# Ledger of designs, part 33: peptides against a protein of PDB entry 1LOE

Target 1, 181 residues: chain A of PDB entry 1LOE
Amino acid sequence: TETTSFSITKFGPDQQNLIFQGDGYTTKERLTLTKAVRNTVGRALYSSPIHIWDSKTGNVANFVTSFTFVIDAPNSYNVADGFTFFIAPVDTKPQTGGGYLGVFNSKDYDKTSQTVAVEFDTFYNTAWDPSNGDRHIGIDVNSIKSINTKSWKLQNGKEANVVIAFNAATNVLTVSLTYPN
Target 2, 181 residues: chain A of PDB entry 1LOE as posed
Amino acid sequence: TETTSFSITKFGPDQQNLIFQGDGYTTKERLTLTKAVRNTVGRALYSSPIHIWDSKTGNVANFVTSFTFVIDAPNSYNVADGFTFFIAPVDTKPQTGGGYLGVFNSKDYDKTSQTVAVEFDTFYNTAWDPSNGDRHIGIDVNSIKSINTKSWALQNGKEANVVIAFNAATNVLTVSLTYPN

## One batch from the design tools (peptide; aimed at target 1 F85)

Design b2_p24_8_s2 (made by RFdiffusion4, then SolubleMPNN; its pose is not in this set)
Fold by OpenDDE base, seed 1:
Structure b2_p24_8_s2 (fold): chain B 181 residues (1-181), chain A 24 residues (1-24)
Amino acid sequence: as target 1 above (181 residues)
Amino acid sequence: ATYNLSATVDLKANLPDYVRLGFA
């Protein structure tokens, strides 16, 4: 079984390993994906394709990825739609913005999407988000409607350290987000 | 503060064999 590691520590204006889509770009040492305004879409793809499973053998890779993100919102009560990590086809393009995070197009399962995402969702969409209205972390499989969620308290302007891992033996995807306090 | 979440995901059934990782 293959193992893939993907880590992002810093970004710069001359990132050669990123493919920018939509309004995504880098400034200084940060990747900027979206403004604190709804319906804006910005994406960045890691340029190297990942062989996540083998079509000949059927083997699925284990993987671990870690990164840090910051959400800076001018209004702590209006922070757009949040932040999203996703896995998608190599030729993926920006999808529906707003509540669909630029990654999905439907709340219904759509296998043709071929996309798995971890959302750090800061906007409550009544049509598919948990009814408690909490900001949340979600795991999304070919749908903006998460297969599982965890209530999450955004700390505006603070660094969130994230680790996402997949165990091929169990098919379990794990997400860990840590704030310094 | 730490937040943990997990789910069972069949990657082979839901993703192509070659993918790209991204942020949005």
Scores: peptide ipSAE 0.765, ipTM 0.978, DockQ to the pose 0.882
OpenDDE base, seeds 2, 3, 4, 5: peptide ipSAE 0.761, 0.736, 0.763, 0.768; ipTM 0.977, 0.975, 0.978, 0.978; seed 5 fails the geometry check

Design b2_p24_8_s3 (made by RFdiffusion4, then SolubleMPNN; its pose is not in this set)
Fold by OpenDDE base, seed 5:
Structure b2_p24_8_s3 (fold): chain B 181 residues (1-181), chain A 24 residues (1-24)
Amino acid sequence: as target 1 above (181 residues)
Amino acid sequence: ATYTLSATVDLAANLPENVRLGFA
């Protein structure tokens, strides 16, 4: 059984409430996602919609999100699929679980998904993950197959500090994960 | 240990105007 929990430390100036989906819930002021069985999905959405771009003006928003997460796994050989930050339509619902992380349904690009995600992937899926088999951080655009990845060593039970930033002038999405020493 | 990853993403081409942020 793998349990993922995290706390949101920053997203813009406004405090947001959460909408829970599936098995997601809060405890000790942390979001908790429990994956006791493969294909289970727990999700939480910020309740307030974000106008991330405007079709009339063409403007795209800048944003920075900061949070801390912890993954508790029984051992390195028996873990779930990891955890994911995502951006999706306001009426988004849980998608395929397991290797699809509850966020996607295909390894092929699907424009109708309208979802961008940052995955912290702890399970190697041979069909789409990097061939080295490493746990990895990935940036996903309308597909579970990442457009870019970086090998990442999970520190079980340790707090990971994450910053995700998007620069609208350059269209660059940047992810930074730090384990304090 | 610090890990950094970047990618170019056209949000307007891939997302609707109004979205929600989430975790899974």
Scores: peptide ipSAE 0.768, ipTM 0.977, DockQ to the pose 0.683
OpenDDE base, seeds 1, 2, 3, 4: peptide ipSAE 0.765, 0.761, 0.735, 0.764; ipTM 0.977, 0.977, 0.974, 0.977

Design b2_p24_8_s4 (made by RFdiffusion4, then SolubleMPNN; its pose is not in this set)
Fold by OpenDDE base, seed 5:
Structure b2_p24_8_s4 (fold): chain B 181 residues (1-181), chain A 24 residues (1-24)
Amino acid sequence: as target 1 above (181 residues)
Amino acid sequence: MTYNLSATVDLKANLPDYVRLGFA
């Protein structure tokens, strides 16, 4: 049987295949998605569309994505909403900001969103986040309310190495976040 | 320190056949 696969490498200083939306921009060293105000959204899309499944054969792609991010949150009482990786339609535009991370518009499942995301959530939203109030990693399917979460201790200013992979044979999406120590 | 998380996701049922990857 034939299966489509793709991979995305870590960001480099010469990255030129990004579509920036909202407040997103790049420097020679890193991608920056900082919000100017609380309700603004900064996004960056990889310009090349991905054929993630084949409507004729039913084949689904396997993929592996790796990247590094840094969150600066020295004040626990004044933090942003977090960082998000997402998969969305080719013509996707910024969605609701704040707790919706600029990616979703509802805490209820909405198949018309056609978006899957991995959130690294640093702000507790009582309406949908885990009740323990912990910062967390979440997997989101057409809703800001995660289908699964894991408590995550943010290391302020430290580089987090992330690997996200999807196995089409099992339909399992895996997320691995590693700090240097 | 390493954190691992997984979930079962039916991509075909929830995404269009052509997509873009992004960050926010």
Scores: peptide ipSAE 0.768, ipTM 0.978, DockQ to the pose 0.798
OpenDDE base, seeds 1, 2, 3, 4: peptide ipSAE 0.765, 0.760, 0.736, 0.764; ipTM 0.978, 0.978, 0.975, 0.979

## One batch from the design tools (peptide; aimed at target 1 I71 F123)

Design b2_p25_1 (made by RFdiffusion4)
Pose (drawn by RFdiffusion4):
Structure b2_p25_1 (pose): chain A 181 residues (1-181), chain P 25 residues (1-25)
Amino acid sequence: as target 2 above (181 residues)
Amino acid sequence: VGFSATSQNAKIEVVNWSFSSSLTL
């Protein structure tokens, strides 16, 4: 049995248990992944590797993560590219920016990627996004093309609370985001 | 595990974060 847990309710200026990649930094008690600036990527990883499954036994971990996040855009219309919570190899480095969300490099399945991410996507990319053109939450496994999506109406500047849970018994990955009120 | 974001014009911040996992060997 192995468990890993942590909580950070207010980020400090020297959050030594995070690894920052790209423009990721902490400011005014928040983890800032991108500032409202063009063509940039920010990533932050928890510093400890986590044992998600075991080859000897074949057992897979149950887990839950929750976080509050804010997307603050200049107005409700011109908003790109989005935000992901991801599970990747220990040595993950930033991948392609823009609509690939710093995590993937292709629309096609890429076995060498070895990452699954839940995206909160604010920009319709004709090539792979749901053709309805709506902003959405998606589950991505080794591709920017989501295996599943749900339209989500962004509330600019407002706090959204999200819980992502994985139940090892069913292999169900559930994602909930709520806006207060 | 972690977070990633790209932007053309939006600020993206995480206000708080918690994580827990359990694996049986």

Design b2_p25_1_s1 (made by RFdiffusion4, then SolubleMPNN; from b2_p25_1, 9 letters changed)
Fold by OpenDDE base, seed 5:
Structure b2_p25_1_s1 (fold): chain B 181 residues (1-181), chain A 25 residues (1-25)
Amino acid sequence: as target 1 above (181 residues)
Amino acid sequence: MGFSATSNNSEIRVVSLSFSSTLNL
């Protein structure tokens, strides 16, 4: 069995196991992805490739990730655009901003993207988002148009605890988000 | 793997992260 694991409880200015892209960088021991201005994109990648598929056996890795994130907007009613956890090749670069969350370029399925994302989407894009207009969690496979979504109530400025787990045997991805009191 | 965020008015931060994967060979 091949295992990859890492943990970051404080993001340092010399965080060598991360690749920073766009506006993403460390600030006050936190990973700051965006600035509170218009049209910003920020990303951070784990610097080492993760072996999630074995070409010889066809086996796919199980994984679990836990993280805490904050969206800090000037008010709770006007918030754009969103946050994602994603898996993609380590050499990928920032993609289209705004509603594409810096990860995708189209709502059309593109297997060459090689990208799976869990989105935490705060802004309604009529062309691909759920028609109810709710802020939502989505599972995205090679497209910004989610294969599954669930409504999510943003608590502006509060820390959200997330757990994402993938079971290769069942091919099921689970997402949990809580706001602890 | 990583994080990505886009914004028109919001500061988006990650506070902590843990990741683990296992691949049977």
Scores: peptide ipSAE 0.810, ipTM 0.972, DockQ to the pose 0.945
OpenDDE base, seeds 1, 2, 3, 4: peptide ipSAE 0.810, 0.797, 0.804, 0.806; ipTM 0.972, 0.970, 0.971, 0.971

Design b2_p25_1_s2 (made by RFdiffusion4, then SolubleMPNN; from b2_p25_1, 10 letters changed)
Fold by OpenDDE base, seed 3:
Structure b2_p25_1_s2 (fold): chain B 181 residues (1-181), chain A 25 residues (1-25)
Amino acid sequence: as target 1 above (181 residues)
Amino acid sequence: MGFSATSNNSAISIVSVSFSSTLNL
């Protein structure tokens, strides 16, 4: 069995195990993906490749990730756009278009993207988001159009705890989100 | 793997993260 693990409780100014893309950077021991400005994309990748899929056996890794995030918007009634935890090929690059969360570039399914994302989407895009218009958590496979979603109530400026777990044997991805404070 | 965000008016930050994976070979 091949295992990979890492943890970051404080993001330093020279966080060597991260690759920053777009406007992503560290401030005050946090990873800042975006500032509250227009038309910005920020990303951070784990610098070491993670063996998620084995080409010889076809096996897929089990994984668990836990993280705490904050979304702080000056206007709680108009919050755009959101963020993802995502897995993609090592040469992945930031994508344009706010609604695509910097990861995708189409609502059409594209298996060649080899990208899975859990989105925390704060902005309703009529072309692909759930018709109820709710802010939501989504599971995205090779498309910004989620294969499954659940409504989520943003608490502006508050820390949210997330756990994402994938069981390869059952092919089930679970997501939990709580506001402890 | 990592995090990706876009914004028109939202500051998005990650406070902490942990990750673990196991692959049967």
Scores: peptide ipSAE 0.802, ipTM 0.970, DockQ to the pose 0.927
OpenDDE base, seeds 1, 2, 4, 5: peptide ipSAE 0.801, 0.798, 0.799, 0.801; ipTM 0.970, 0.969, 0.969, 0.969

Design b2_p25_1_s3 (made by RFdiffusion4, then SolubleMPNN; from b2_p25_1, 9 letters changed)
Fold by OpenDDE base, seed 3:
Parts: structure tokens; C-alpha cells; sequence
Structure b2_p25_1_s3 (fold): chain B 181 residues (1-181), chain A 25 residues (1-25)
């Protein structure tokens, strides 16, 4: 069994195991993906490729990730655009268009993207988001149009604890988000 | 794997992360 694991509890000024893209950088021991400015995209990739699928055996990895993120907007009623955890080839680049969350570039399914993302979407895009207009968690497979979504109530400026687990045997991805008191 | 965010008005930070994967070969 091939295993990969890493943990970052404090992001350093020269975090060697991350590839910073767009406006992403580290400061005050945090990974800052975006500042509160217009039209910004920031990403950070784990520098070592994750062997998630073996072409010879067809096996897919089990994985679990936990992380804490914060979205801090000037007010809770106008928040754009969102945050994602994603798995994609390490050589992928930031994508433009705020609604695509820096990861995708189309609502059309494109298997060549080789991208799975869990989105924490704060802005309603009529063309692909759930029609109820709610902020939501979405599971995105090779498209910004989620294969499944669940309404999510943003707590502006507060730390959200997330756990994402994938079971290859069942092909089930689970996502949990909590705001600890 | 990684994190991505887009914004027109919001600061978005990751505070901490852990990751573990197992691939049977």
C-alpha cells in the first residue's frame, strides 16, 4: 500500500511543500488565498503529486483531509465568490472567472480536467448553481456544475472546520463542516 | 491537491490542514 500524509498547523513564510499560485501567499502563519479586493484568485497546491489512481490496477486511493478555513467579508449579505478543496494534476493553473472558483472553466463536463473539488460557494451563479440561491457546499467532478449540493450557512469571519473523506470501495465522498462554539 | 479561492470582496484563509491517503497497489 502506498501512503501519503502531511500536516500543516502553521504556514511558514517559505512553505516548501506548497506551490503558490495567483495571489496566494502565507502571512501570520496562515495561508491567505485572497485578500478583500476585487477580481482576485489564489491557490496553493501540495508540491508532491498525490497518487490517487493507479492505471495498472485501476485502484483508487482512500483519503481523508481535515482543514480549517475562514471567509471574512465586509458584510454577510454580499460575499463573493467562494473557496474550494480540490484534487487535480499538480501542473494545473489558476482559472479566471470568479464563479469558477479558480479551478474550472466551464459548466460542461470535461473528463480531461481530471479535477474533483469540494466547493464552499458563497455567490449564486444562475447558470449552474442550485436554483434556490442558497450558499452551498458542492461536489464538483470535472465541472463547476456540482453533482450534489447542500445548503450551507456561512458564518462570516469564523473558522470552519471541515472533514472530507473518500472511500474508494463504496465510491462515496463525505463532507462535514462545523463552526465550533 | 490544494486549495483555491476567488473573491471580489472577501479575505479567505486556510488556518490548518492535514491529509492522508492510502492506495492499494
Amino acid sequence: as target 1 above (181 residues)
Amino acid sequence: MGFSATSNNSRIDVVSVSFSSELKL
Scores: peptide ipSAE 0.819, ipTM 0.973, DockQ to the pose 0.934
OpenDDE base, seeds 1, 2, 4, 5: peptide ipSAE 0.818, 0.811, 0.816, 0.817; ipTM 0.973, 0.971, 0.972, 0.972

Design b2_p25_1_s4 (made by RFdiffusion4, then SolubleMPNN; from b2_p25_1, 11 letters changed)
Fold by OpenDDE base, seed 3:
Structure b2_p25_1_s4 (fold): chain B 181 residues (1-181), chain A 25 residues (1-25)
Amino acid sequence: as target 1 above (181 residues)
Amino acid sequence: MGFSATSNSSEIRIVSVSFSSTLNL
């Protein structure tokens, strides 16, 4: 069995096990993906490749990740666009277009993307988001158009706790989000 | 793997993270 694990409780300057892309950087011991400015993309990748799929056996890894995030919008009525936890090939690069959350570049399914993302989407894009217009959590497979979504009420400026777990045997990915305070 | 965000008006921060994976071979 191959196991990979890491934990970061405080994000320091020059965090050695992260690769920063776009405007992503560490500030005040936190990972700041974006600032409240126009047209910004920020990403941070774990610096070591993770063996998620084994071509020899066909096996897929089980994984669990937990994280705490904050979305802080100066104007609570203008909150765009959101963020993802994502798994993609090691040479992944930031993508443009706000609604694509820096990960995807099309609403069309593209298996060559080899990307799975859990999105925390705060902005309604009529072309692909759920028609009810709610802020939502989505599971994205090779497309910004989620295969499944659930409405989520953003608490502006509050810490949210997330757990994402993948069971390879059942091919089920679960997501939970709570506001402890 | 990691985090990705886009914004026009929001600061998005990750406060902490943990990850664990197991692959049977």
Scores: peptide ipSAE 0.791, ipTM 0.968, DockQ to the pose 0.933
OpenDDE base, seeds 1, 2, 4, 5: peptide ipSAE 0.783, 0.786, 0.786, 0.787; ipTM 0.966, 0.967, 0.966, 0.966

Design b2_p25_2 (made by RFdiffusion4)
Pose (drawn by RFdiffusion4):
Structure b2_p25_2 (pose): chain A 181 residues (1-181), chain P 25 residues (1-25)
Amino acid sequence: as target 2 above (181 residues)
Amino acid sequence: SSATFSFSSSLSDIYVGAEDKAQPS
């Protein structure tokens, strides 16, 4: 049995239990992944590796993460590229920026990726995004092309509360985001 | 043999400043 848990309700200026990659930094008690600036990537990882499954027994971890996040764009129309919560190898480094969200390099399945991410995607990329063109939440496994998506209407500058849960008994990954009101 | 594994976290106020990039038609 192994458990890992943490909570950070207010980020401080020297959050030593996070690894920052790209432009990720903490400001005014928030974790800032990108400023409202063109062509950038920011990532932050919790510093401890987490044991998610075990080869000896074949058991896989149950887990829950929750967080509040804000996307603040210059207006409701010109908004790119989005935000991800991701599970990756311990040595993960930033991958391709833009519509690949710092996490993937291809629209095709890439076994060497070994990452699954839930995306909160704010920019329609014709090549792989749902053709309806809506902003959406997706589950990505080793590809930027989501295996599943759900349209989501972005509320600019507003707090969204998200819970992602994995039940090892069903292998169900559930994602909920709620806007207050 | 068997084992139980678990992970949890709770985070507040993750800020993403969005890029000013037009949507495609």

Design b2_p25_2_s1 (made by RFdiffusion4, then SolubleMPNN; from b2_p25_2, 8 letters changed)
Fold by OpenDDE base, seed 3:
Structure b2_p25_2_s1 (fold): chain B 181 residues (1-181), chain A 25 residues (1-25)
Amino acid sequence: as target 1 above (181 residues)
Amino acid sequence: SSSTLSYSSSLNNIYVGAEDVPQPP
């Protein structure tokens, strides 16, 4: 078996192992996905293709990723949509539709998207989000409409630790979010 | 103290990613 791994402790101004798309940039050793203005999308991709699925053999890789993030969203109405961790084809492009988190472009399932995302959603989109209106974590497969969600109580401005793991044997994606206090 | 949210979901055998590419030795 082969393994690809990387770790970024501090994000520099010339981060060679990341491809920045849209308004994504680094500042103060942090990755910032968007500017603090309306209608912005920013993404950062690992610069090398990751062999997750082999179309010839059907083999699927296990993976685990961990990261820390901060969201500043002091209210639920005048805020952006949130962000995702996502896996997509190498030629993936930023999507600019509002509410689609820069990754998707439809609430309808589109197998050609070949995109899986974990969303950390801070804005209630009536058309596809859980009806309770809660901020939530969602698992998105080829659609902005999550196949599964769980309510998430945002601790505004606090660091959240996330672990996302995929078990290829069971085809189960697991998400854990912790606020250490 | 800490608060943890954890859950899982099947991806229903939907495969994503890139094919293997040659790497320099």
Scores: peptide ipSAE 0.188, ipTM 0.637, DockQ to the pose 0.021
OpenDDE base, seeds 1, 2, 4, 5: peptide ipSAE 0.145, 0.023, 0.174, 0.020; ipTM 0.644, 0.483, 0.652, 0.541; seeds 1, 5 fail the geometry check

Design b2_p25_2_s2 (made by RFdiffusion4, then SolubleMPNN; from b2_p25_2, 9 letters changed)
Fold by OpenDDE base, seed 4:
Structure b2_p25_2_s2 (fold): chain B 181 residues (1-181), chain A 25 residues (1-25)
Amino acid sequence: as target 1 above (181 residues)
Amino acid sequence: SSSTLSYSSSLKNIYYGAEDVPQPP
């Protein structure tokens, strides 16, 4: 049925297919979400709405997204909160920053959020993060408190390749992160 | 190095009640 796809190899200063929110911007052909200061929220949305759920047919979309990211922190042991890939309503606006990653406002489940996110969380928030304190990948559904997490060792300044896939037939969301180098 | 995480969660549930996720008391 309906399929939407896009690819951005290089992020330009006039990226027409992205809506920037907060401190999100492009520089040096990269999308930058933060300005390396405290309490900043930067987001970039794909400008065209995507059809995930069709209430008339009941169809739920499959999707696969891939991207490369770099977290470059001055101190690998004192890193900011991380970032997310997220799907949210069309009119979504930046939410609470810091540990909420600009995507959520509570650790309590809020169905009205209608937001799913994959977090790459580099900061331990005692109230909701895994008790081992590990940096982690998390799947967040309507809450910053992840439904599931996986420990992930940050390689500061290195490129990580990510693949996020959802299979509607099985209702399985899969996240893969690889440091190729 | 690589990390893989998988979880069963319906997008339908995300939008209509999230029956497959834990709810706060």
Scores: peptide ipSAE 0.387, ipTM 0.714, DockQ to the pose 0.030
OpenDDE base, seeds 1, 2, 3, 5: peptide ipSAE 0.310, 0.460, 0.323, 0.241; ipTM 0.730, 0.766, 0.752, 0.692; seed 2 fails the geometry check

Design b2_p25_2_s3 (made by RFdiffusion4, then SolubleMPNN; from b2_p25_2, 8 letters changed)
Fold by OpenDDE base, seed 3:
Structure b2_p25_2_s3 (fold): chain B 181 residues (1-181), chain A 25 residues (1-25)
Amino acid sequence: as target 1 above (181 residues)
Amino acid sequence: SSSTLSFSSSLNNIYYGAEDVPQPP
């Protein structure tokens, strides 16, 4: 079977294997998704399309991705919405609606979106987020309203290690977040 | 101290019906 893999340890100013959308950019060898201002959306896509599902055979690929992120959100009210790892069609466009993490545009399920995301959500949106108001990790399928969530205690300014794995045989996506220290 | 959060969900084969995307050589 074919395999696509890449690794980026340091994000350069001219990162050829990424497509930047919106306000996404690199600085100090880090990927920064947004400017530190209101109403900013930024995304970065892997530049090469990835064959996840084969329409001829019906085979679905396994995938695993890992990354490290830092969020600075000292409070829960004067903060941005968070960020997401997502898989979307190659012609995916940034979405600017507030609370939609630049990826979705509705809490209603839309199969035509064909977008799967793992959200790391730092802002409580009453219309779709878990009612307990906790910061949370969510698995989003064709909607900003997560199909499943897990309360997440943010360690402000600390590095979190994430692993997202999809098992095609079981059709299960697993999300793991670790604060190693 | 280290802490790990983990959970999972079925994706329900949402890619069914999508067009194949050719990869660059």
Scores: peptide ipSAE 0.413, ipTM 0.750, DockQ to the pose 0.022
OpenDDE base, seeds 1, 2, 4, 5: peptide ipSAE 0.347, 0.408, 0.363, 0.380; ipTM 0.700, 0.749, 0.699, 0.724

Design b2_p25_2_s4 (made by RFdiffusion4, then SolubleMPNN; from b2_p25_2, 7 letters changed)
Fold by OpenDDE base, seed 2:
Structure b2_p25_2_s4 (fold): chain B 181 residues (1-181), chain A 25 residues (1-25)
Amino acid sequence: as target 1 above (181 residues)
Amino acid sequence: SSSTLSFSSSLNNIYVGAEDVPQPP
């Protein structure tokens, strides 16, 4: 059985195992995806390919990832879109369409995208977001229009601990977000 | 004390491969 694992406890200025795209960068041992300006996209990819799907057997790997993030979004009218954790093909490139979180480019399902994302969405896009207008966590499969969402009360400026786990046997992705304080 | 939000979803048997290669210098 093949297993790949990595851990980044501090993000250095020369993080060898990350590929930065767009405006993504590190500062003060943290990963920062965007500058505090409008219309910016930043991403960071793990630098080595991860074998998640075997085309010959059809087998899909289990995975679990955890991370901590902070979002500053004190109001609902002057905020960015949020961010995602995502899995995509090796040639994935930042997407610049507004509201697509740098990962997708349409609300239409596109199987050729081969992209799964967990979104932490802080901006209500009328065309595809849940109609209640809540900030939300979403599971996105080949589309910015989530296959499932959960309302999320952002604790502004506080650290959130996230665990994302995929069980290949059940084909279920589980997302957990905890504010420990 | 802590507050936790958790939910799950089936990925409906999609095939997803994730690979990244180091960018050229």
Scores: peptide ipSAE 0.380, ipTM 0.723, DockQ to the pose 0.026
OpenDDE base, seeds 1, 3, 4, 5: peptide ipSAE 0.359, 0.364, 0.347, 0.353; ipTM 0.710, 0.715, 0.675, 0.702

Design b2_p25_3 (made by RFdiffusion4)
Pose (drawn by RFdiffusion4):
Structure b2_p25_3 (pose): chain A 181 residues (1-181), chain P 25 residues (1-25)
Amino acid sequence: as target 2 above (181 residues)
Amino acid sequence: SNRNNSYAEIQVKNISFSSSLDLTS
């Protein structure tokens, strides 16, 4: 049995248990992944590797993560590219920016990726996004093309609370985001 | 929408995580 847990309710200026990649930094008690600036990527990883499954036994971990996040855009219309919570190899480095969300390099399945991410996507990319053109939440496994999506109406500047849970018994990955009110 | 004017600031205000892996054979 192995468990890993942590909580950070207010980020400090020297959050030594995070690894920052790209423009990720902490400011005014928040984890800032991108400022409202063009053509940038920011990533932050929890510093400890987590044992998610075991080859000897074949057992897979149950887990839950929750976080509040804010997307603050200049107005409700010109907003790109989005935000992800991701599970990747211990040595993950930033991948392609823009619509690939710093995490993937292709619309096709890429077995060497070895990452699954839940995306909160704010920009329709004709090549792979749901053709309805809506902003959405998606589950991505080894591709920027989501295996499953749900339209989501962004509330600019507002706090969204999200819980992502994985139940090892069903292999169900559930994602809930709520806006207050 | 205009692609060159499309950008946002993204912040996480708080986070928690918990996992449990059973190694019993």

Design b2_p25_3_s1 (made by RFdiffusion4, then SolubleMPNN; from b2_p25_3, 13 letters changed)
Fold by OpenDDE base, seed 1:
Parts: sequence; structure tokens; C-alpha cells
Structure b2_p25_3_s1 (fold): chain B 181 residues (1-181), chain A 25 residues (1-25)
Amino acid sequence: as target 1 above (181 residues)
Amino acid sequence: MDPANSTAEYSILSISGSSELDLTP
């Protein structure tokens, strides 16, 4: 079983292993997905594809990724929409913005999307989000409607540490989020 | 999750964010 790890210690304007889409960019050693403006989508793709599974052998890869993020909204009580870590085909392009986070186009399951996302969702969309209205972490498989969610308390302007791991032996995707400071 | 039924054999790791922030008072 193959294992893939993703880690970037710093970001810069000459980041060769990132493909930027939409409003995504780097400045001051930070990767910025969106600015505090209306109707924006920003994405960054790691330029080296992973062999996630093999149709000939049936083998599935393990992977682990970690990152630190900051959401800094001028109004901490009204934050939209969030961001995702996602796995998609190598030719992936920005999708619908807003509550679809630039990754999906529907709440209906669509296998042709071939996209799995971990969402960090700061805005309640009545049509598909958990009914309690909490900000949440979700696992999305070919749909913006998560197959599983857990409430998450956003700390506006604070750095959060995230670890995402997939265990091929158990087919379990694990997400950990902490605010260390 | 079963990647064989969910993802392409070769996939790209990515992040995406969106904003609908209303800057009007």
C-alpha cells in the first residue's frame, strides 16, 4: 500500500508546486484563498498528483496531510462561507462558489465529480447543512451534502491546526482540528 | 469511504475557499 504525505513549510510568490485558481495567491509567506469581499473563490492545487488507488490491483493508498489555517472575518458573527481540503481529478477547475465552496455544484450525489472534500464550513445552508446551524467540519463525497459532520467552534483570527489522514486498510478518513494557542 | 468508488485513480490534493462576505454596514 502506497503512502503519500503533503507538507509545505512556507509559501511564497514563486511556489512551484502550487497551481493557483480563482483568487488564490501567496503573500507574506501565506496562502490566501479569499479576500474579505463578495462572491470570490480561491483555490490552490498541489501540482503532483497522487496515485490514490489502482484499478488493476485494487490497492488503495494511505495519505496524511496537515496544515494551519486562519479565518479572519470583519464580523465574527456572520462568516461565509469557509474552505475545504479536497481530492479531485488532476484537471479540476473552480466550481460553484458560495455554500458550494468552489468545489461542488449540487447536493445530489454525483460520482462523475470524483471529488472528496473535508469542509470547514462557517455558514449554514438550509438545503444541506446540519439542522442545528452549527459551524462544522464535514466529509463530502461527490456532493456538498456531507456524509458526516461534527460541530466546530470557529475562533476568528486564530490559527487552527488540521490533520487529515486516510487509512486504506480501514477506509477511514480522520480529521483533527485544534487551536493550540 | 471507498476511494475506488469516489475518486479518480490519480487525483490532485487541493484547497478551496469561498466568500460571500457582505461588507455593507
Scores: peptide ipSAE 0.501, ipTM 0.823, DockQ to the pose 0.021
OpenDDE base, seeds 2, 3, 4, 5: peptide ipSAE 0.457, 0.477, 0.467, 0.495; ipTM 0.801, 0.806, 0.814, 0.818

